# Peptides against a protein of PDB entry 5D63, part 199

Target 1, 292 residues: chain A of PDB entry 5D63
Amino acid sequence: SLRRGIYHIENAGVPSAIDLKDGSSSDGTPIVGWQFTPDTINWHQLWLAEPIPNVADTFTLCNLFSGTYMDLYNGSSEAGTAVNGWQGTAFTTNPHQLWTIKKSSDGTSYKIQNYGSKTFVDLVNGDSSDGAKIAGWTGTWDEGNPHQKWYFNRMSVSSAEAQAAIARNPHIHGTYRGYILDGEYLVLPNATFTQIWKDSGLPGSKWREQIYDCDDFAIAMKAAVGKWGADSWKANGFAIFCGVMLGVNKAGDAAHAYNFTLTKDHADIVFFEPQNGGYLNDIGYDSYMAFY

## One batch from the design tools (peptide; made by RFdiffusion4, then SolubleMPNN)

Design b2_p27_2_s3 (from b2_p27_2, 19 letters changed)
Fold by OpenDDE base, seed 5:
Structure b2_p27_2_s3 (fold): chain B 292 residues (1-292), chain A 27 residues (1-27)
Amino acid sequence: as target 1 above (292 residues)
Amino acid sequence: DEEAFKKFYEELLELVRKERAEILSTF
């Protein structure tokens, strides 16, 4: 079954993603097909899937940018019914905003069925153009029509998945203690992570003994990422991944504070030096503490 | 009946929302 998380949702037939038009938070904003750029944020195309308790395979879908929810207009079962952004809540009982999401007949893509109408989210005519209509349409679970088949690319990790990635890393001290601050994390591409670093002013910050040294740089980076998250997204219930580590060298006579993020496949961590913006697989220290 | 079930379901959803908020607020 589909896990709670943030997804980029791509059509199985054409290179188009589910996009909230202009990222608008207005009720009735069209959800449309739109092109996307791999390994980028795709601002209006990220959706938080929240599973509904005791209703099998059923979710709300919250647009990260607008904070509004995927909504079948009037819950109509008529083919061609508009799918829009609309105000809502994660655990609503409104069937206009409840979506049953299960594997399609190909075993890889998903179909998205409205809980009330039993119609499916459809990229009308498989149109690959920007702004193409997405609508509720009649269908069945076993049909092979790619207009109603969607790949769910996970863009986030749970705290447990992050913890597992850290545990697999060889540069963790035997005395390691990790402290989890949130439950679900959007994982940024390195390019975005670096841009936040640049915009923070850290590249021009002066290292000063004790008063502004490694721990200050590492905490400033985490604060910058946190602020970027708050300023960029209207949805709640997730954080932006950026960790802080304290490490000790092999000799045990030097310590350092630094950041870390997750690799593209979310399976491993990579260290980030906030004093110079470098990414490293080995920063020269073994972590004895992290919070993220 | 349907109304009783709906009420029960809504109460469960509220409990889940509250639990999630409380758990995350402790970190």
Scores: peptide ipSAE 0.015, ipTM 0.257, DockQ to the pose 0.020
Fold by OpenDDE base, seed 1:
Structure b2_p27_2_s3 (fold): chain B 292 residues (1-292), chain A 27 residues (1-27)
Amino acid sequence: as target 1 above (292 residues)
Amino acid sequence: DEEAFKKFYEELLELVRKERAEILSTF
């Protein structure tokens, strides 16, 4: 089954993603096909899938940017019914906003069925142009029509997955204690992470003994990422991944505070030095404490 | 809640300052 998380949803037939037009929060804003850039944020194209308790394989889909939900207009079962952004809640009972999401017949892509109408989210005519219509359309689960097949590329990790990634890293001290602050984390591309670092003013910050040293840099970076998240997204129920670690060197005579994020495949962590903006697989310290 | 989170974060920060302050100050 599909896990709770943030997804970039791409058509299986053409290089088009499910996009909320202009990222608008207005009720009735069209959801359309739109081009995307791999390994970038794709601002209007991220969707938080929230599973509905006791309803198998059924979710709401909240646009991360607008905070509105994928909505089948009037819940109509007619082919060509508009799919729009509309105000809602994560655990709504409104069948216009409930989507059953299961694997297609190819075993890799998903189909998205409206819970009430039983029609499927369809990229009409497989049109790859920006602004192409996405609509409810008749179909079946076993049909191979690529207009109704979607790849769900997970852009987030659960706290448990992050914890597992940390546990696999060789630079963790035997006395390690981790503190989990949130449940689900959007994982940023390094370019975005670096841009937040630049915008924070940290590149121009001066190291000063104790008064503004490694812990201040690391915490300032985390604070900057947190603020960026709050300022950038209207949806709730997730955080932006940026960890803080305290580590000790092999000799045990030096300690450091630094940041970390996740690799592209979300399987491992990579260390980030907020004093210079560098990414490292080995920062020279073994972590005895982290919070994220 | 937000207030509880803030307090927790501040407590963690305090732990950073107290546990290995002399060593941490080197970087």
Scores: peptide ipSAE 0.036, ipTM 0.470, DockQ to the pose 0.291
Fold by OpenDDE base, seed 2:
Structure b2_p27_2_s3 (fold): chain B 292 residues (1-292), chain A 27 residues (1-27)
Amino acid sequence: as target 1 above (292 residues)
Amino acid sequence: DEEAFKKFYEELLELVRKERAEILSTF
């Protein structure tokens, strides 16, 4: 079954993603097919899938940017019914905004069925052009039509997945204690992470003994990422991944505070030095504490 | 006894925390 998380939803037939037009929060904003850039933040194309308790394989889909929800217009079962952004809540009972999401017959892609109408989210005519219509359309779960098949590329990790990635890293001290602050984290590309670092002013900050040293840099980076998240996205129920670690060197006579994020495949962590903006697989310290 | 051991353990943890804080402050 599909896990709670943030997804980039790509058509199985053409290089087009489900896009909320202009990221607008207005009721009735068209959801359309649009091109995307791999390994980047596609601002209007990220969707938080929230599972509905006690309703199998059924979700709301909240646009991360607008904070509005995928909505089948009037819940109509007519082929060609518009799919739009509309105000809502994560645990709504409105069947216009409830989507049953299960694997297609190919076992890799998903189909998105409206809970009420039983029609499917369809990239009309498989049109790969920007602004192509996405609509409710008749179909069945076992059909192979790629117009109704979607890849759900997970752009977030759960706290448990992050914890597992940390546990796999060889630079963790035997006394390590991790503190989890949130449940689900959007994982940023390094380019975005670096841009936040640049915009924070940290590249121009001067190291000063104790008054502005490693811990201040590391906390400032985390604060910058947190604020970037709050300022960038209208949806709730997730955080932006940016960890802080305290580590000790092998000799045990020096300690350091630094940041970390997840690798592209979300399987490992990479260390980030906020004093110079560098990414390292080995920062020279073993972490005895982290919070993220 | 168990209480004495708990006290010893807590004191040890506090010493470790203080030592780490002092080391951390060097960078």
Scores: peptide ipSAE 0.047, ipTM 0.478, DockQ to the pose 0.071
Fold by OpenDDE base, seed 4:
Structure b2_p27_2_s3 (fold): chain B 292 residues (1-292), chain A 27 residues (1-27)
Amino acid sequence: as target 1 above (292 residues)
Amino acid sequence: DEEAFKKFYEELLELVRKERAEILSTF
């Protein structure tokens, strides 16, 4: 089953992603096919899939940017029915906004079926152009039509997955205690993470003994990421991944506070030094505490 | 004795906390 999370949803046939046009929060905003750039944020193309309790394989899809939901216009079963952004709630009972998402017959891609109409989200004619129509269209689960097959590239991690990534890292102290602050985390590309760091003013901040030292830098970075998240996205129910760690060196005679994020594959963590903006696989400390 | 073990563990944790505080204070 598809896990709760934030997804970039890419057509299986052409290099096009499901895009909320202009990221608009207006009801009836078209959802369209649009090009994307790998390893970037793709602002209007991120969708939070929220599983509906007690309804197998069924989700709402909230656009991260607009905070609106994927909506089949009037729930119509007619081929070509518009799929739009529309106001909603994560656990709505409105069948216009309920989507059954299951593996296609190829076992790798998904199909997105409207719960009510039983039609499928379709990139009309497989059009790869920006602004191409996405509509509800007749189909079956077994059809191989790539217009209705979508790759769900997970852009977030659960707290449990983050915890697992930390646990696998060799630079964790035996006394480590982790404190989970949120349930689901959008994992940023390093370029975005770095840009937030730059925009925070931290590159120009002066290290000062005790009064503005490593812990202040690390907390300031986390605060900057938090603010960036709040300012950038209208959807709720997720956070932006940015951890703070306290670590001790192997000799046990020095300590440091630093940040960390997840690698692209979400399997590991990478350390981030907020004093210089560096990413390191080994920061020279073993973490005894983290919060994220 | 479980109670004795708990006390020992708490003492150990306190020692660790103190050590960490001392380490951090070196900066």
Scores: peptide ipSAE 0.025, ipTM 0.423, DockQ to the pose 0.041

Design b2_p27_2_s4 (from b2_p27_2, 16 letters changed)
Fold by OpenDDE base, seed 3:
Structure b2_p27_2_s4 (fold): chain B 292 residues (1-292), chain A 27 residues (1-27)
Amino acid sequence: as target 1 above (292 residues)
Amino acid sequence: SMAEQEKFYQELLDLVRAERAAVLATA
């Protein structure tokens, strides 16, 4: 089954993603096909999939930016019915906003079926143009029509996945203790992470003994990321990944505080030095404590 | 020292936990 998480949803036939037009929170805002740039934030094209308890393979899809939900207009089973953003809740009983999401016949892509109407989310005519119509359309799970097949590119990690990534990193001290603060984390591209760092003012901050040293830099970075998340997204139920670590060097005579994020494939962590904005596979310290 | 740092951050984490609990209690 599809796991809870934040997804970039890309058509299997053409380079188009499911986009909430202008990221608008207005009821009835069109959901359309739109071009995207790999390894970028794709602001209006991120969807939090929340699994419905006791309903197999069924989710709500909350647009991360607008905080509104994918909605089949009037729950109509007519081919060509508009799919829009609409206010809702993660665990709604409204069939207009419930989507059964399962693997297609190709075993890689997914199909998105409205729970009530049993029609499928369809990129009409496979139109790759920006603003192309996305609608409910008749179909079956076994059909090979790429207009109704979607790749779910996972843009987030669970706390467990983050924990696993940390656990296999070689720069973890034997006394390591990790503290998990949230359940699901949007993992930012490094470019976005760096931009937050720049906007925080940290590049201009002066290191001062104890009064503003490594721990202050690391905490300030995490605070900046948290604020960025709060200011950027209207959806709830997720955090922005930015960890804080305390580490000790090999000699055991120096300690450091720093940040970390996840690699692109979410399989490992990369260290971030908030004092200079550098990304490192080896920061020269082994972590004995982290919170994220 | 490492011990002092660890204690400090543990206290911080405890405060965060307490604040979260308070928010949930008042909701």
Scores: peptide ipSAE 0.000, ipTM 0.321, DockQ to the pose 0.038; fails the geometry check
Fold by OpenDDE base, seed 4:
Structure b2_p27_2_s4 (fold): chain B 292 residues (1-292), chain A 27 residues (1-27)
Amino acid sequence: as target 1 above (292 residues)
Amino acid sequence: SMAEQEKFYQELLDLVRAERAAVLATA
């Protein structure tokens, strides 16, 4: 079963992703196929999948940028029916916005079936051009048509996954206590993380004993990421991953506050020094406390 | 709100400082 999370949804046949045109929040905004760049944010192409309680394998799909939902126009079962962004809620009962998402016959890709119409999200003609039509189309679960098969690339982690990544890191102190602040986290590419750091003014901030030292830098970075998230996305129900750690050195005579994020594969953490913008696998401290 | 966020982060800063002090005091 597909987990709750943020996904980049890519066609199985051509290098095209499900894109909300211009990221517009207007009702009826076309959802189209569009090119994407690996290892980037792909702003208009991120979708929060929220599972519907007591309805097997069924989700709403909220565009992260616009805060609107994938909607089959009038819930029509006619082939070629437009799929658009439309206002909605995560736990709607509107079948136009409910999507049953299950593995295709190939066991890797998914098919996206409208709950009401039983038609499937289709990249019409497998068109790889920017702006290509995405529509509801007749089909079956067992068909191999790549126009209706989609890879769901997870761009977020649950708090449990983040906790697991921390737990297996060798630079965790035996007295470690972690505090989870949110449930689902968009994981940023390092380039984006660094840009937020730059825009925060931290690169120009001067270390000063007590009044602006390691803890101030680390919390300022987290605050900057939080603000970036709020300013960048209209969807709710997720956070941007940026952790704060407190660590002690091996000698036990020095402590430090620093940040951390997740690696590209989400399996490990990498430490971030907000005083210089560096990424490190070993920051020279073992963490005894984190919040994220 | 922004005010609530500011207060929250300030409280976290205080906790961070307290924890650091505790660790250093045991060294």
Scores: peptide ipSAE 0.005, ipTM 0.348, DockQ to the pose 0.878
Fold by OpenDDE base, seed 1:
Structure b2_p27_2_s4 (fold): chain B 292 residues (1-292), chain A 27 residues (1-27)
Amino acid sequence: as target 1 above (292 residues)
Amino acid sequence: SMAEQEKFYQELLDLVRAERAAVLATA
């Protein structure tokens, strides 16, 4: 079953993603096929899938940028019915905004079926051009039409997944205690993470003994990421991944505070030094505490 | 208990890696 999370949804036939046009929050904004750039944010193309309790394989899809929801216009079962962004709520009962998402017959891609109409999200004619129509269309779960098959590239991690990544890292102290602050985290590309760091003013901040030292840098980075998240996205129910760690060196005679994020495959962590903006697999300390 | 926790985390990691590998192989 598809897990709760943030997804970049890519067509199985052509290099096109499900895009909310211009990221607009207006009701009736077209959802269209659009090109994407791998390993970037793809701002208008991120969707929070929220599972509906006690309804198997059924979700709302909230556009992360606009905060609006994928909506089949009037819930019509007619082929070619527009799929748009529309105001809604995560746990709505409106079948226009409820989507059953299950594996296709190929076992790797998904199909997205409207709960009410039983039609499928379709990249019309498999058109790879920017702005190509996405519509509800007749179909079946077992057919092989790539116009209705989608890869769900997960862009977020659960707190449990983050915890697992930390637990496997060799630079964790035997006394480690981790504290989880949120449930689901958007994992940023390093380029975006670095840009937030730059915009925070930290590159120009000066280390000062006690008054503004390693912990201040690490907390400032986390605060900057939090603010960036709040300012950038209209959807709720997720956080931006940026951890804080306290660590001790091998000799046990020095401590440090630093940040960390996840690797591209979300299976490992990478350390981030907020004093210089560096990414390191080994920061020279073993973490005895983290919160994220 | 610690060994059991580690086993759980390893299994979770394996699932994550498998999922990512599947996506990358098809992309």
Scores: peptide ipSAE 0.000, ipTM 0.283, DockQ to the pose 0.017; fails the geometry check
Fold by OpenDDE base, seed 5:
Structure b2_p27_2_s4 (fold): chain B 292 residues (1-292), chain A 27 residues (1-27)
Amino acid sequence: as target 1 above (292 residues)
Amino acid sequence: SMAEQEKFYQELLDLVRAERAAVLATA
């Protein structure tokens, strides 16, 4: 079963992703196949999948950038019906915007079926060119046609998954208390995380005793990431992952405040020093408190 | 200062916009 989360959705046959053209919020904006760059944000190609309560394997798909939803035009069952971005809500009853998403016959990719029409999201002719048509098309769940098979690359973690990643890290103090602030987190590539840090002005900030020391740097980084998220995306119901930790050294006579993020595979955390922009597996402190 | 912070956020927004443009140009 597909979990709630943010996904990059890639065709199983060709190196194309589901793209909302120009990231436009206008009703009727085409959803198209488009090339993507690995290990980057791919701005117009991120989709928040929200499961519909009491409807098995059925979701709305909200474009993260535009805040609009994947919509089958007029809910038509005709092959070649356009799939567009359209205004909507996460828990809509409009069958034009409800998608049943289940594993394909190969056990790795998914198929995306419109709830009302029972047609499938199709990369028409398997066209790998930028701007290739994506449409509703007739099909079956067991058919092997790669035009209708999609890999769902999960770009986010739940609060529970983040908590689990923290729990398995060796640099957590026995008195550790974690405070969860949100439910779902987009995990950024380190390059993007670093760029936010650079843009925040923190690289040029002066350390000053108590008035602007380690806790101020760590909180300023989290605030910068939060602001970046709010200004970059129109969808709601998620946050950008950036944690703050307080830690104590092994001797117990020094404390530090720092940041952390998740590794690429989302299984572990990596520490980030906001005073110098460094990523470390061991920052020299064991965390007794975190909020994220 | 708060004014400097606001300037910083505007610069960050400009960088985000530039990054979007770069992705679109390379995509």
Scores: peptide ipSAE 0.000, ipTM 0.263, DockQ to the pose 0.021; fails the geometry check

Design b2_p27_3_s1
Fold by OpenDDE base, seed 4:
Structure b2_p27_3_s1 (fold): chain B 292 residues (1-292), chain A 27 residues (1-27)
Amino acid sequence: as target 1 above (292 residues)
Amino acid sequence: SRLEEFKALAEGGDEAIIARAEERRAL
């Protein structure tokens, strides 16, 4: 079953992603096929899938940028019915905004079926051009039409997944305690993470003994990421991943505060030094505390 | 409480961090 999370949804047949046109929050904004750049944010192409309690394999899809939801116009079962962004809520009962998402017959891609109409999200004619129509279309779960098959590239992690990644890292102290602040985290590419760091003013900040030292830098970075998240996305129910760690060196005579994020595959953590913007696999400390 | 522990650890300076780490190592 598809897990709650943020996904980049890519067509199985052509290099096109499900895109909310211009990221607009207006009701009726077209959802279209659009090109994407791997390992980037793809601003208008991120969707929070929220599972509906007690309804098997059924979700709402909230556009992260606009905060609006994928909506089948008038819930029509007619082939070619527009799929648009529309105001909604995560746990709506409106069948126009409820999508059953299950594996296709190929076992890798998903199909997205409207709960009410039983039609499928279709990249019309498999058109790879920017702005190509996405519509509800007749189909079955078993057929292999790539116009209706989608890869769900997970762009987020749950708190449990983050916890597991931390637990696997060799630079965690035996006395480690983690504090989980949120449930789901958008994981940023390093380039974006670095840009937030640059924009925060931290590169120009002066280290001062105790009054503005390692903990201040680390917390300032987390605050900057939090603000960036709030300013960048209209959807709720997720956070931006940026951890803070407190660590002690092997000798036990020095401590440090630093940041961390997740690797591209979300399986491991990488340390980030907010005092210089460096990414390290080994920062020289073992963490005894983290919050993220 | 967990919250109190969180706040204490998050707001401590380097010296406080070292002290806490030392205390934990002693356990």
Scores: peptide ipSAE 0.021, ipTM 0.570, DockQ to the pose 0.072
Fold by OpenDDE base, seed 1:
Structure b2_p27_3_s1 (fold): chain B 292 residues (1-292), chain A 27 residues (1-27)
Amino acid sequence: as target 1 above (292 residues)
Amino acid sequence: SRLEEFKALAEGGDEAIIARAEERRAL
């Protein structure tokens, strides 16, 4: 079953993603097929899937950028009915905004069925052009039509998944204590993470003994990521992944504060040095405390 | 499992060691 999370939703037939046109928060904004760039933030193409309690395999889909929800216009079962962004809430009872999402017959892709109309989200004619119509269309769960099959590329991790990634890392001290701040985290590409670091002013910040040293750099980076998240996205219910660690060296005679994020596959952590913007698999310290 | 080990570590933090490490922050 599909987990709660942020997804980039890609058509199974052509290299097109589900895009909220111009990221507009206006009611009735078209949802369209659009090209995407792998390993980047595709700003208008990220969707928070929120599972509906006690309704099997059913979700709302909130556009991360606009904060609006995927909506089947008037809940119509007519083939070709527009799918738009529309204001809503995560746990709405409006069947226009409820989507049953389950594996297709191929076992890899998903189909997205409107809960009320029982029609499926369809990239009309499999059109790969930017702005191609996405509509509700008749279909069945077992049909192999790629126009109605979608890959859900997960762009976020749960706190539990983050914990698991940390647990796999060899640079964790035996005295480690971790503190989880949020439930779901958008994981940024390194390029985006680095840009936030640059924009924070940290590259030009002067190290000063105690008054502005490693912990200040690490906390400033986390604050910068938090602010970036707040300024960039209108959706709620998620955070941007950026951890802080306190570590001690192998000799036990030096300590450091630093950041960390997750690798692309979300399976491991990578350390980030906010004093120089470097990514390292081994920062030379074993973490005895983290919060993220 | 690694997750179980992680949970055990999270519960086993030594405040005294942590405090000493903080006093030795070098960077």
Scores: peptide ipSAE 0.034, ipTM 0.516, DockQ to the pose 0.051
Fold by OpenDDE base, seed 5:
Structure b2_p27_3_s1 (fold): chain B 292 residues (1-292), chain A 27 residues (1-27)
Amino acid sequence: as target 1 above (292 residues)
Amino acid sequence: SRLEEFKALAEGGDEAIIARAEERRAL
């Protein structure tokens, strides 16, 4: 079953993703097929899937950028019915905004069925052009039509998944204590993470004994990421991943504060030095505390 | 709560780091 999370949703037939046109929050904004760039933030193409309690395999899909929801216009079962962004809530009872998402017959892609109409989200004619129509269309779960098959690429991790990634790292001290601040985290590409670091002013910040040293740099980075998240996205119910660690060196005579994020596959952590913007697999310290 | 713990940590400063690690700050 599909887990709660943020997804980039790509057509199985052509290199096109489900895109909310212009990221607009206006009711009735078209959802369309659009090209995407791998390993980047595709701003209008990220969707928070919220599972509906006690309704098997059924979700709302909130556009991260606009904060609006995927909506089948008038809930119509007619083939070619528009799929739009529309205001809503995560746990709505409106069947226009409820989507049953299950594996297709190929076992890799998903199909997205409207709960009420029983029609499927369809990239009309498999059109790969920017702005191509996405509509509700008749279909079956077993049909092999790639116009109705979608890859769900997960762009977020749960707090439990993040905790597991930390636990696998060899640079964790035996006395480690982790403090989880949120439930679901968008994981940024390093390029985006670095850009936030640059924009924070930290690259030009001067190290000063006690008054602005390692802990200040690490906390300032986390604050910058938090602000970036708040300023960038209108959806709620998630955070941006950026951790702070406190570590001790092998000799036991030096301590440091630094950041960390997750690798692209979300399986491991990578350390980030906010004083110079470097990414390291080994920062020279073993963490005895983290909060993220 | 973990949120309260975070707030306390953020305000703890270098002395708190050193005390927990029984080490001196490296940088």
Scores: peptide ipSAE 0.028, ipTM 0.581, DockQ to the pose 0.075
Fold by OpenDDE base, seed 2:
Structure b2_p27_3_s1 (fold): chain B 292 residues (1-292), chain A 27 residues (1-27)
Amino acid sequence: as target 1 above (292 residues)
Amino acid sequence: SRLEEFKALAEGGDEAIIARAEERRAL
């Protein structure tokens, strides 16, 4: 079963992703195929999949940027029916916005079926051009047609997955206490994380004993990421991953405050020094406290 | 599971050690 999370949804046949045109929040905005850049934030191409309680394999799909939902126009079962962005809610009962998402016959890709019409999200003619039509189309679960097969590239982690990544790291103190602030986190590429750091003013901030030292830098970075998230996305129900750690050195005679994020594969953490913008696998401290 | 064990650790910790570490924060 597909997990709750933020996904980049890529066609199985051509290098196109499901894109909300111009990221517009207007009702009826076309959802189209569009090119994407790996390992970057593809702003109009991120979708929060929210599972519907007590309805097997069924989700709403909220565009992260616009805050609108994937919608089959008039719920029509006619082949070629437009798929658009439309206002909605995460737990709607509107079958135009309910999507059954299950593995295709190849066991790797997914098919996206409208709950009401039973038609499938289709990249019409497998067109790889920017702005290519995405529509509801007749099909079956067992067909191999790549026009209706989609890879769900997960761009977020649950709090449990983040916790597991921390647990795998060797630089965690035996007295560690972790505090989880949210349930689902968009994980940023390092380039984006660094850009937020640069834009925060921290690169020009002066270290001053106690009044603006390691904890101030670390908290300022987290605040900057939080603000960036709020200013960048209209969807709710997720956070941007940026952790704060307090650590102690092996000798037990020095302590530090720093940030951390997740690696690309979401399996490990990497430490971030907000005083210089550096990423490190070993920052020289073992964390006894984190919040994220 | 490893995750369950880690959750238990995350809810715990030695407050006395943490307090001493806070006093030594200098960077």
Scores: peptide ipSAE 0.038, ipTM 0.506, DockQ to the pose 0.051

